# Ledger of designs, part 171: peptides against a protein of PDB entry 3B8E

Target 1, 230 residues: chain A of PDB entry 3B8E
Amino acid sequence: PFLIFIIANIPLPLGTVTILCIDLGTDMVPAISLAYEQAESDIMKRQPRNPKTDKLVNEQLISMAYGQIGMIQALGGFFTYFVILAENGFLPIHLLGLRVNWDDRWINDVEDSYGQQWTYEQRKIVEFTCHTPFFVTIVVVQWADLVICKTRRNSVFQQGMKNKILIFGLFEETALAAFLSYCPGMGVALRMYPLKPTWWFCAFPYSLLIFVYDEVRKLIIRRRPGGWVE

## One batch from the design tools (peptide; made by RFdiffusion4, then SolubleMPNN)

Design b1_p24_5_s1 (from b1_p24_5, 20 letters changed)
Fold by OpenDDE base, seed 4:
Structure b1_p24_5_s1 (fold): chain B 230 residues (1-230), chain A 24 residues (1-24)
Amino acid sequence: as target 1 above (230 residues)
Amino acid sequence: KEELLEKLRELFEKLLKELLEKLE
């Protein structure tokens, strides 16, 4: 998401503090949960067919799958960002290259897509309004990410939700998101303005997409053992 | 500020790395 911010020169979709909250807050417990995740029975029992190549190929495929999930996650965040800005009069095409003028405190007449002029303060309010939903979108997408990480080959429905630490991680992320979204003073302290409850649902399509993607991937692996998707 | 953008990039890369590590 930040790469697109830099490349497209759009207003900052996610603040530094929110990034830190993701990195240090939301990601720690899930990481621990994954470390204590019970090894998938098929992973442990599966002997490599070709010890020389299969391990390397498998690591590449895992890395690719996670990279794809990360891209979907980023797209989800940006989708939420663009929706909020569009609702406030800034269409996506208008945001391209706008960052320089957006962040200039001396420019108080930045026009939106409809010709309305925005002061620096007004622009920053809208920007900070985007930070919280972007963060929440990441958290919601991470729900799917955490659940699918339990298994490499088996469906989520087959493996079940046995890891108590994983479940705790999901609740912790949600609680942190709620705290950052609704606790008084977060707008000043963290540049995260309060979130309308409806915005929690903006990420659900992307969360679902990740689930579908992973289930399809796993289905292909099960049906075509030794395939390039494994 | 270019320095801020660079810091953001570093944080993003760190986040991605951590996400990848979690998935390993």
Scores: peptide ipSAE 0.000, ipTM 0.225, DockQ to the pose 0.037
Fold by OpenDDE base, seed 2:
Parts: structure tokens; C-alpha cells; sequence
Structure b1_p24_5_s1 (fold): chain B 230 residues (1-230), chain A 24 residues (1-24)
């Protein structure tokens, strides 16, 4: 998110404190839960390989899974960000390069995609309105992503939900999201304004799409081992 | 806790501003 902010020169989608909450709060427990995940049944059935090679493969798999989760979560967050800004008159293409004028306190006539002028205060309200939904979207998408990334090849239905740490992580991140979204003072302290209940559901179609996509991907991998889709 | 978060935010915003100024 931060790199996209700099490269695309768009309004800041996530506040610094929100990013820290993601990195230190929401990502830590899920990452630990994946580390304690039981080995896939197909891997366990394989004959012992070179311990050095197997360790390297496992570390690469964990690193790749974590990196992919982060990327997919960011995509979900940006989707919500662009939806909110579009609903307020700022189409995605119009946001490109707008940051300089957006962040200038002395420019009070920034035009949206429809010619409506926005004061600095109005723009900042919209910006801060994006922070909470972006964060919550990451959490909601993470529900699906964590379940998906639990296994590389096996379906969630085959592997089951036996990891109690994963379940705890899902509840913890949800509780944190609720706390940050609805606790008084979070708007001032974290620039996270209260979230309307409708925004919790905005990420659900995206989460479902990713879930279905990954189940199909895993199905293809099972049918065609060693394919490029892996 | 809120004070600490605010201080961290201010620090980061300062660093971000400096970085952006260097990139401009």
C-alpha cells in the first residue's frame, strides 16, 4: 500500500498507525498459526528426502504463502478504497497524480471526476473514511486467505479446520478490527472513523471469489501435478 | 497508549514528508 501510494501519487489509503496495526497485530497471529499448521497428508506420505532440501522447500513455501496473502489482502483493501472514493466522486483514473493537490492545505477547490470542488477538510474526511474500511477489508479477506493458504494442494474440506491456533487468530483479528472500528477515540488516535456495518460485507464477494479461485487452482494441481499453475 | 501512537504517527509523517520531498 505504501509503495503504491508513492508510485501512483494517490491519496493515502492507509494511515501509518493502521499499517502498524496490520503488521504487528493482525499478521502476527495468523503467521504463527500457519507455522504450526499440520503437514499436508500428501507430503507426509512421501518418502524422506534430503533434510536440507526439504527444510528449504518448507521455508520457501511458508515465505511464498505469506507474501501471496499480503498481496491479495492489499488488492482487497485497494478495491474497497477505490469503491469508497468512486462513491464520493473520485474515479480511480482521476486519483493518479492527485496526491500533491490532495494533501495541500491551501488548495480548497480540488475537483472530483464530476467537477465538484472539495475543501481540504472534506478531502481529509473522505481519506480517513477509507482507513477503517481498508483495514476491515484486509481482515475479512484474510479469513479466506488464511483458510486457502492452510494447504498448498489439498482442499480445505479435505484437510479440515483442526488448527486451533488458526481459529484463535481469526477471532483475535476480528475482535481487533471491531475494537479499532467502533471504540471511541479511534478516529482521533488512529484516524480510523467508525465503520458502517455495510462495509464489512463489501469484502465478502472478493473473499468468496478468491476462495473459489483457489479451490479451482488446487483442483487443477491435483489433477495435473507439476503443472505451471503451481 | 494514545499519546505513544500519536508520537509514532507524527514521526512517520515527518519521515514520509522528507522522503517525498527527496523524490520530487
Amino acid sequence: as target 1 above (230 residues)
Amino acid sequence: KEELLEKLRELFEKLLKELLEKLE
Scores: peptide ipSAE 0.005, ipTM 0.262, DockQ to the pose 0.020
Fold by OpenDDE base, seed 3:
Structure b1_p24_5_s1 (fold): chain B 230 residues (1-230), chain A 24 residues (1-24)
Amino acid sequence: as target 1 above (230 residues)
Amino acid sequence: KEELLEKLRELFEKLLKELLEKLE
């Protein structure tokens, strides 16, 4: 998210502190859960033949998986960001290059896509209104991603949700999202304004799509073992 | 801000403790 902010020069979609909360609060526990589950699966199936090569391959696979998950999460977050700004009169194309004027406290007449003028304070309210939904969207997408990552080939419905650490991770990230979204003072401290409950559902179609896509992918893998889809 | 950060820290510590208990 921060990289796109810099490259596209758009208003800040997610605050730095919130990013840190994601990295430390939402990603750490899931990462531990996945590492634990992988360790259990590896212990049961293969004696480590070459610990150096197997470790390197595993680290690369984990790194790639986390990178892909992060990109998917960012896409979901940016979708929510653009929807909110569009609802407030700022179309995506209008946001390109707007950051300089957006962040200037002395410019109080920034025009939206419809010619409405926005004061600095009004712009910042809209910006901060995006932070919480962006974060929540990431959490909701993470639900699907974590469930998907649990199994490489088998459906989640076949293996079930037996990993207690994974369940705890899902609970933890959801609780953190709720806390940051609704706790008084978060607007001042973290620049995260309270979220309407309806916004929690904005990411659900996206999460569902990813889930369905992965289930279809896994189904194909099961039917055609050794295919390119693996 | 400092108070809120402290509350967050306490929350993380609590969650960490719960995680450790589940790992045992």
Scores: peptide ipSAE 0.000, ipTM 0.244, DockQ to the pose 0.018
Fold by OpenDDE base, seed 1:
Structure b1_p24_5_s1 (fold): chain B 230 residues (1-230), chain A 24 residues (1-24)
Amino acid sequence: as target 1 above (230 residues)
Amino acid sequence: KEELLEKLRELFEKLLKELLEKLE
């Protein structure tokens, strides 16, 4: 998210406090839950033929999994971000390069895509309005991501939801998201304004898409080992 | 995996575009 912010020079989609809450509050329990996940039979049942090479392969596989989670979460967050800003009159194309003027407190006439002028305060309210939905989107997407990451080749339907720690992690992150989104004072303390309940569903289509495509991918991998889809 | 991620990105962009068109 931060790289896109720098490259595209868009208004800040995710505040530093929100990032901290994600990294320390939301991601820890799910990460631990994945560590205790029952090894997929295809990964762990083979005794390492070569401990050195197999350790490296496992590290690569773990790195790829974390990389995928992060990328998918970022995509979901940015989706929500762009939707909210579009609803407030800022189309994605208009946001490109807007950061400099957006963050300048002395400029109170920044125009949206429809010619409406926005004061600095109004812009910051909209920006902070994006932080909470972004955070919530990360949580919602993470539900799917965690379920997907539970299996690499097997279907989620085959392995099931046996990990109680994972379920606890999902509950914890959801509770944290609700707390940060609706607790009084969070807007001032964390710059996370209250979220309309409808925005919780904004990420669901994306989560469903990820789930479906991952299942299809896994199906293809099972049918064609070593294919281009890996 | 990388190809799947790329396809997901493309689909995301498509969905975003469609949503934006509906909001206009």
Scores: peptide ipSAE 0.000, ipTM 0.196, DockQ to the pose 0.079

Design b1_p24_5_s2 (from b1_p24_5, 19 letters changed)
Fold by OpenDDE base, seed 2:
Structure b1_p24_5_s2 (fold): chain B 230 residues (1-230), chain A 24 residues (1-24)
Amino acid sequence: as target 1 above (230 residues)
Amino acid sequence: KEELLKELKEKFEKLLKELLEKLL
């Protein structure tokens, strides 16, 4: 999120405190749950033919999985961010380079894509309105990603929801998202304004798309073992 | 890709640190 913010000079999609809540609060338990499940699945499926090469491959595979998940989550968050800003009159193309004027307290006439002028206070309300949905979108995408990443080669339907730690992580993330979204004072403390229930569903099409994509990917890998899609 | 990811991560951490220093 922050890299795109700098490169594109767009309004801040996610506050620093919210990023810290994702990295330390939301991602930690799911990461632990995935590490446990991968360790369990690897112990069951592969006799260690070569401990050095298999460990290196596993570490690379874990690192790639986490990197891919993080990118997918960021894409989901940015999608929600751009939808909210577009609904408020700021089209994605118009946001490019707007950051300098957006953050200037002395500029109270920033025009949207439709020529409506926005005061600094109004712009900051819209910016902070994006923080909570962005966070919630990441959580909702994480539900799909965690369920998907549970099995690298097997369908979720084959392995089932047997990992109690994963289920606990999903509930914890959801509870944290609900707390940060609806607890009084979070708007002031974390710049996370209350979320309309409709925004919880904004990520669902994206989560479904990722789910379908990964199930198709796994199906292809199962049908063509050793293909370039791995 | 790993080097780019590492550089991006380092830049991100540096920028996060700068942002934290500005927020604190």
Scores: peptide ipSAE 0.000, ipTM 0.260, DockQ to the pose 0.023
Fold by OpenDDE base, seed 1:
Structure b1_p24_5_s2 (fold): chain B 230 residues (1-230), chain A 24 residues (1-24)
Amino acid sequence: as target 1 above (230 residues)
Amino acid sequence: KEELLKELKEKFEKLLKELLEKLL
């Protein structure tokens, strides 16, 4: 997210506070929940042929999978960001290079894609309105991520939602997202303005995409044991 | 009811801001 903000010079899609809330609030408890997940029987029962090389290969494959998921999460966040800004009159193409003027408090006549002038305060409200749904998008996408990370080879439909700690993690991150999105004062305190309930659904296609991606990945692994996708 | 809720919200926002300014 932050790299695209720098490169494209767009208004900040995800604030530092929201990043911290993700890293400390939404990632930590889920990560702990996964640490308590009972190892998939297929992962633990196979003695590595070579403990050094097979461990490294597995770590690389896991790292690549998480990297891909992280990219999909970022895409989901940016999608939600662009949709909100577009609904407020700022089309994606207009946002390119706009950051300098957007962040300048002395410029109160920044035009949107339709020629409407926006004061600094109005722009910051819209920006902070984007931070919340970006955060929520990450949480909703993390639902899929957490569920898929529970298993390496088994389908979610096969393994089920048996881990109570994982379910608690999902509840906690969702509750945090709801709190940050709807609690009074979050706009002023955390630069997270209240989210319309409809924006929660903007993340669902990406959550579904991750879910489908992982199910397809796992299906390939099951059909082609020892493939590079494992 | 709506005015009271608005007033409570504003008071809460103010309190939270003051608290954060003290903590940060």
Scores: peptide ipSAE 0.007, ipTM 0.296, DockQ to the pose 0.015
Fold by OpenDDE base, seed 3:
Structure b1_p24_5_s2 (fold): chain B 230 residues (1-230), chain A 24 residues (1-24)
Amino acid sequence: as target 1 above (230 residues)
Amino acid sequence: KEELLKELKEKFEKLLKELLEKLL
């Protein structure tokens, strides 16, 4: 998200504090849950083969998987961002290069795509209105990520949700998202304005997409054991 | 990795506490 903000010079889609809440709050408990599941799965079946080669392959596969999932999360967040700005009169094409004028406190007549003038305060309200839905979109997409990461080869339907730490992680990130979205004072403290409950559902198509993608990947791995996708 | 996770956990707990103190 932050990279696209810099490259495209668009209004800030996600605040720095919100990014830190994602990186530390929503990703850490999942990472811990996965570390425990890997420890539990590795203890049960395989004598360590050559620890150097197997570690390198696993680190590359994990890095590629997290990279791909992170890209889908970012796409989901940006979709929500562009929808909200479009609903407020700013079409995606108009946002390109707008950051300089958008962030200038002395410019109070920034025009939207329809010729409506926006004051600095009004622009900041709509910007901060995007932060919460972007965060919630990431959390909802992370639900799918957590569920798919639970199984390396088997479908989620085959292994079930036995890991209590994973369930706790899902609860924690959801509770954090609800707290940041609806607690009074978040707009002032974190630049996160209250979210309409309907926006929680905007991320579900992306979560479903990740889930389907991973199930297809796992199906390919099961049909072609030892393939490059493994 | 475990030490890094502990350090991250401590940083997160500290951040959460600071946030709660600002909100209360």
Scores: peptide ipSAE 0.000, ipTM 0.253, DockQ to the pose 0.015
Fold by OpenDDE base, seed 5:
Structure b1_p24_5_s2 (fold): chain B 230 residues (1-230), chain A 24 residues (1-24)
Amino acid sequence: as target 1 above (230 residues)
Amino acid sequence: KEELLKELKEKFEKLLKELLEKLL
């Protein structure tokens, strides 16, 4: 997210508080949940043929899969960001290079894609209005990520939702998202303005995409054991 | 409490900005 902000010179899509909430709230609980996850029945039953090479290959493939999932998460967040700004009159093409003028408090006549002028205060409200939906988008996408991370090979439908820590993680992330989105004063205190309930659904296509991607990946692994996708 | 949270946030954002300015 931050790299795209720098390269494209767009208004800040994700605030510091939202980043911290992702790192501490959404990424930490998954990591803990994975540590306590009951070992996939297939992982524990297969003795590694070569413990050194098979471990390294598995770690690399997991890292690549999580990297791809992370890219889909980022795309989901940016999609939400661009939709919100477009609804407020700023088309994606118009945002390119706009950051310098956007962040200048003395420029009160920044034009949108339709020629409407925006004051600094109005622009900052719109910017901060993006932070909460971006965060919530990440949380909703992470629901799928948490579920798929439970298994390497088996379908979610085969293993089911038996990990209580995973369920707790999903609840914690959702509760944090609800707290940050709807608690009075969060707009002033955290620059996270209240979220319209409709924005929770904006992330669902990306959550579904991650789920489908992982199920297809796992299906390929099951059909081609020892392939480069494992 | 909200004012204190705001002040703490502003201090944290300032500190983070200063850290980022030093790292970048």
Scores: peptide ipSAE 0.000, ipTM 0.258, DockQ to the pose 0.019

Design b1_p24_5_s3 (from b1_p24_5, 21 letters changed)
Fold by OpenDDE base, seed 1:
Structure b1_p24_5_s3 (fold): chain B 230 residues (1-230), chain A 24 residues (1-24)
Amino acid sequence: as target 1 above (230 residues)
Amino acid sequence: KEKLLKELKEEFEKKLKELLEKLE
């Protein structure tokens, strides 16, 4: 997320505190839950033919999984960010390069895509309004990501939700998201304004999409072992 | 395992609270 912020020079989609809450609060319990998950039979039932090479392969596979989770989460967050800003009059194209003027407290006439002028205070309210939905989107996307990561080749429907630790992790991260989103004072302390309940659903289409995509991917892998999709 | 997870959660919540207190 921060790289896109730097490259695109868009208004800050996530505050530093929000990022910290994601990294420490949201990702830790799910990561632990995945560590305790029963390995898919295809991954661990093969005795390492060569302990050194197979350890490296496992590390690469874990790294790829975490990398994919992070990328999917970022995409989901940015999707929500762009939707919110678009609803407030800032189209994605207009946001490119806008950061300099957006963050300047002395400029109170920043125009949106429709020519409406926004004061610094109004802009910051909209910016901080994006932080909470972004965080919530990360949590909602992470539900799907965790379920997806549970299986590499098998369908979620085949493996089921047997991991109680995973379910607990999902509950905990959701509770944390709700707390950070709705607890009084979080707007001032964390620059996370309260979220309208409807915005929780903004990430659902994306989560569904990645879920369907992953199921299709896994189906292709099962039908064509060693294909380019693997 | 559940006990370990609970302990980790408690430690995390404590660290988060400390961070929040530092930010206030």
Scores: peptide ipSAE 0.000, ipTM 0.258, DockQ to the pose 0.014
Fold by OpenDDE base, seed 5:
Structure b1_p24_5_s3 (fold): chain B 230 residues (1-230), chain A 24 residues (1-24)
Amino acid sequence: as target 1 above (230 residues)
Amino acid sequence: KEKLLKELKEEFEKKLKELLEKLE
């Protein structure tokens, strides 16, 4: 997310506070839940054919899978960001290179895609309006991520939602997202302005994409044991 | 409910702004 901000010179899509909320609020409990999750019997009980090579390959494959999920998550966040800015008059093409003028408090006549002029204060309100839905998008996508991380080989439909800690993590991150989105004063304190309920659903296609991706991946692993997709 | 929430939000934001200004 931060790299795209630098490269494209777009207004900041995700603030420091939202990053902290992700790292400390949404990721910690899920990480604990996964640590206490009983390892999938098929992964832990299978003796590696070659302990040195198979362990390294598995670690690389896991890292790649998480990397891909992270990319889909970022795409979901940016999609939400661009939709919100477009609804406020800033089309994606117009945002390219706009950061310099956007962040300049002395420029109060930045034009949107439709010729409307925006003051610095108005621009910052719109920017901060993007922070909350970006965060919420991450949370919604993390629902899928947490569920798929419960198993590496078995389908979600086979394993189910039995881990109480994982379920608690899902509720915790959702409650945090709701609190940050709708609690009075969050706009001033955290630069997270209230979110329309419709934006919660904006991330659902990306969550579904992650589920489909992981189920397809797991299906390939089951059909081709020892393949490059593990 | 929406009107009440809006009023509470505005009041809370005002108070937080005042507190932040005092901490700066």
Scores: peptide ipSAE 0.005, ipTM 0.245, DockQ to the pose 0.015
Fold by OpenDDE base, seed 2:
Structure b1_p24_5_s3 (fold): chain B 230 residues (1-230), chain A 24 residues (1-24)
Amino acid sequence: as target 1 above (230 residues)
Amino acid sequence: KEKLLKELKEEFEKKLKELLEKLE
């Protein structure tokens, strides 16, 4: 998210504190749960033929899975960010290069895509309004991603929801998201304004799309072992 | 893709660290 922010020069989609909450709070338990489940499902069921090679492959698989999940989550967050800004008059193409003027406190006449002028205070309210939904979107997408990434090759329907650590992680991150979204003072402390319930559902179509995509991907991998889709 | 992802992650972590240092 931050790299896209710098490269595209768009308004900041996530505050630094929110990014830290994702990295340290929401990602840790799910990542641990995924690591345990991958160890049980993919590694322990196959007798290690070569312990050195198999360990290296496992570390690469975990790292790749985590990196892919992070990218997919970021895409979901950015989708929600662009939807909110578009609803407030800022189309995605108009946001490109806008940051310099957006962050300037002395410019109070930044025009949106429809010619409406926005004061600095109004722009910052909209920016901070994006932080909470972006975070919540990551959590909601992470539900799907964690369920999907539970196994590299097996369907969720085949593996089931037996991992208690995964279930606990899902509840923990959801509780954290609810706390950060609705606890008084989070707007001042974390620049996370209260979230309307409708924004929780904005991520669901994206989560469903990812779910369907990965089930199809897994189906292809099962039908064509060793294909380029791996 | 893995190399690119690793480079992007390292750059992200570096920029995040720089931001944290600026917030202090």
Scores: peptide ipSAE 0.000, ipTM 0.257, DockQ to the pose 0.024
Fold by OpenDDE base, seed 4:
Structure b1_p24_5_s3 (fold): chain B 230 residues (1-230), chain A 24 residues (1-24)
Amino acid sequence: as target 1 above (230 residues)
Amino acid sequence: KEKLLKELKEEFEKKLKELLEKLE
């Protein structure tokens, strides 16, 4: 998100403090959860047929899968950001290159896509209104990531939600998102304004996309044992 | 088991860091 912010010169989609909350809050418990997840009994029971090649391929596949998931998460966040700004009169095309004027305190007549002039304060309210939904989008997408990480080869439907650590991770992320979204003073402290409940649903298509992607990946692995995707 | 957990944790932390760097 920050890279796209710099490259596209768009208004800041996610605050630095919010990024820190993702890094330190939402990701730590899932990380611990995954670390303590009993490796899918199949991962431990399958003797690597070829310890050197299978380990390397597996590490590459895991790295590629997480890299792809991370890209989907970022896309989900940006989608939510663009939707909110579009609803407030700023179409995505209009946001390109707008950062300089957007962040200038002395410019109080920045026009939106419809010719409405926005003061600096009004622009910052809209910007900070985007921070919370962006964060929540990441959290909701991370729900999918946590669930798919539970299984390497088996469908999520086959292993069920028996992992207490996974459930705790989901709860912790959701609780943190709720706290940051609705606790009084977060708008001032974290530049995260209160979130309308409807915005929680904006991330669901991306969560579904991740689930579908992972299930398709697992299906391919199951159908083509020894293929390049193993 | 501990070594595997440690490797998984390190991989997760690395991926998380990469995700955060991409988010950043």
Scores: peptide ipSAE 0.000, ipTM 0.238, DockQ to the pose 0.020; fails the geometry check

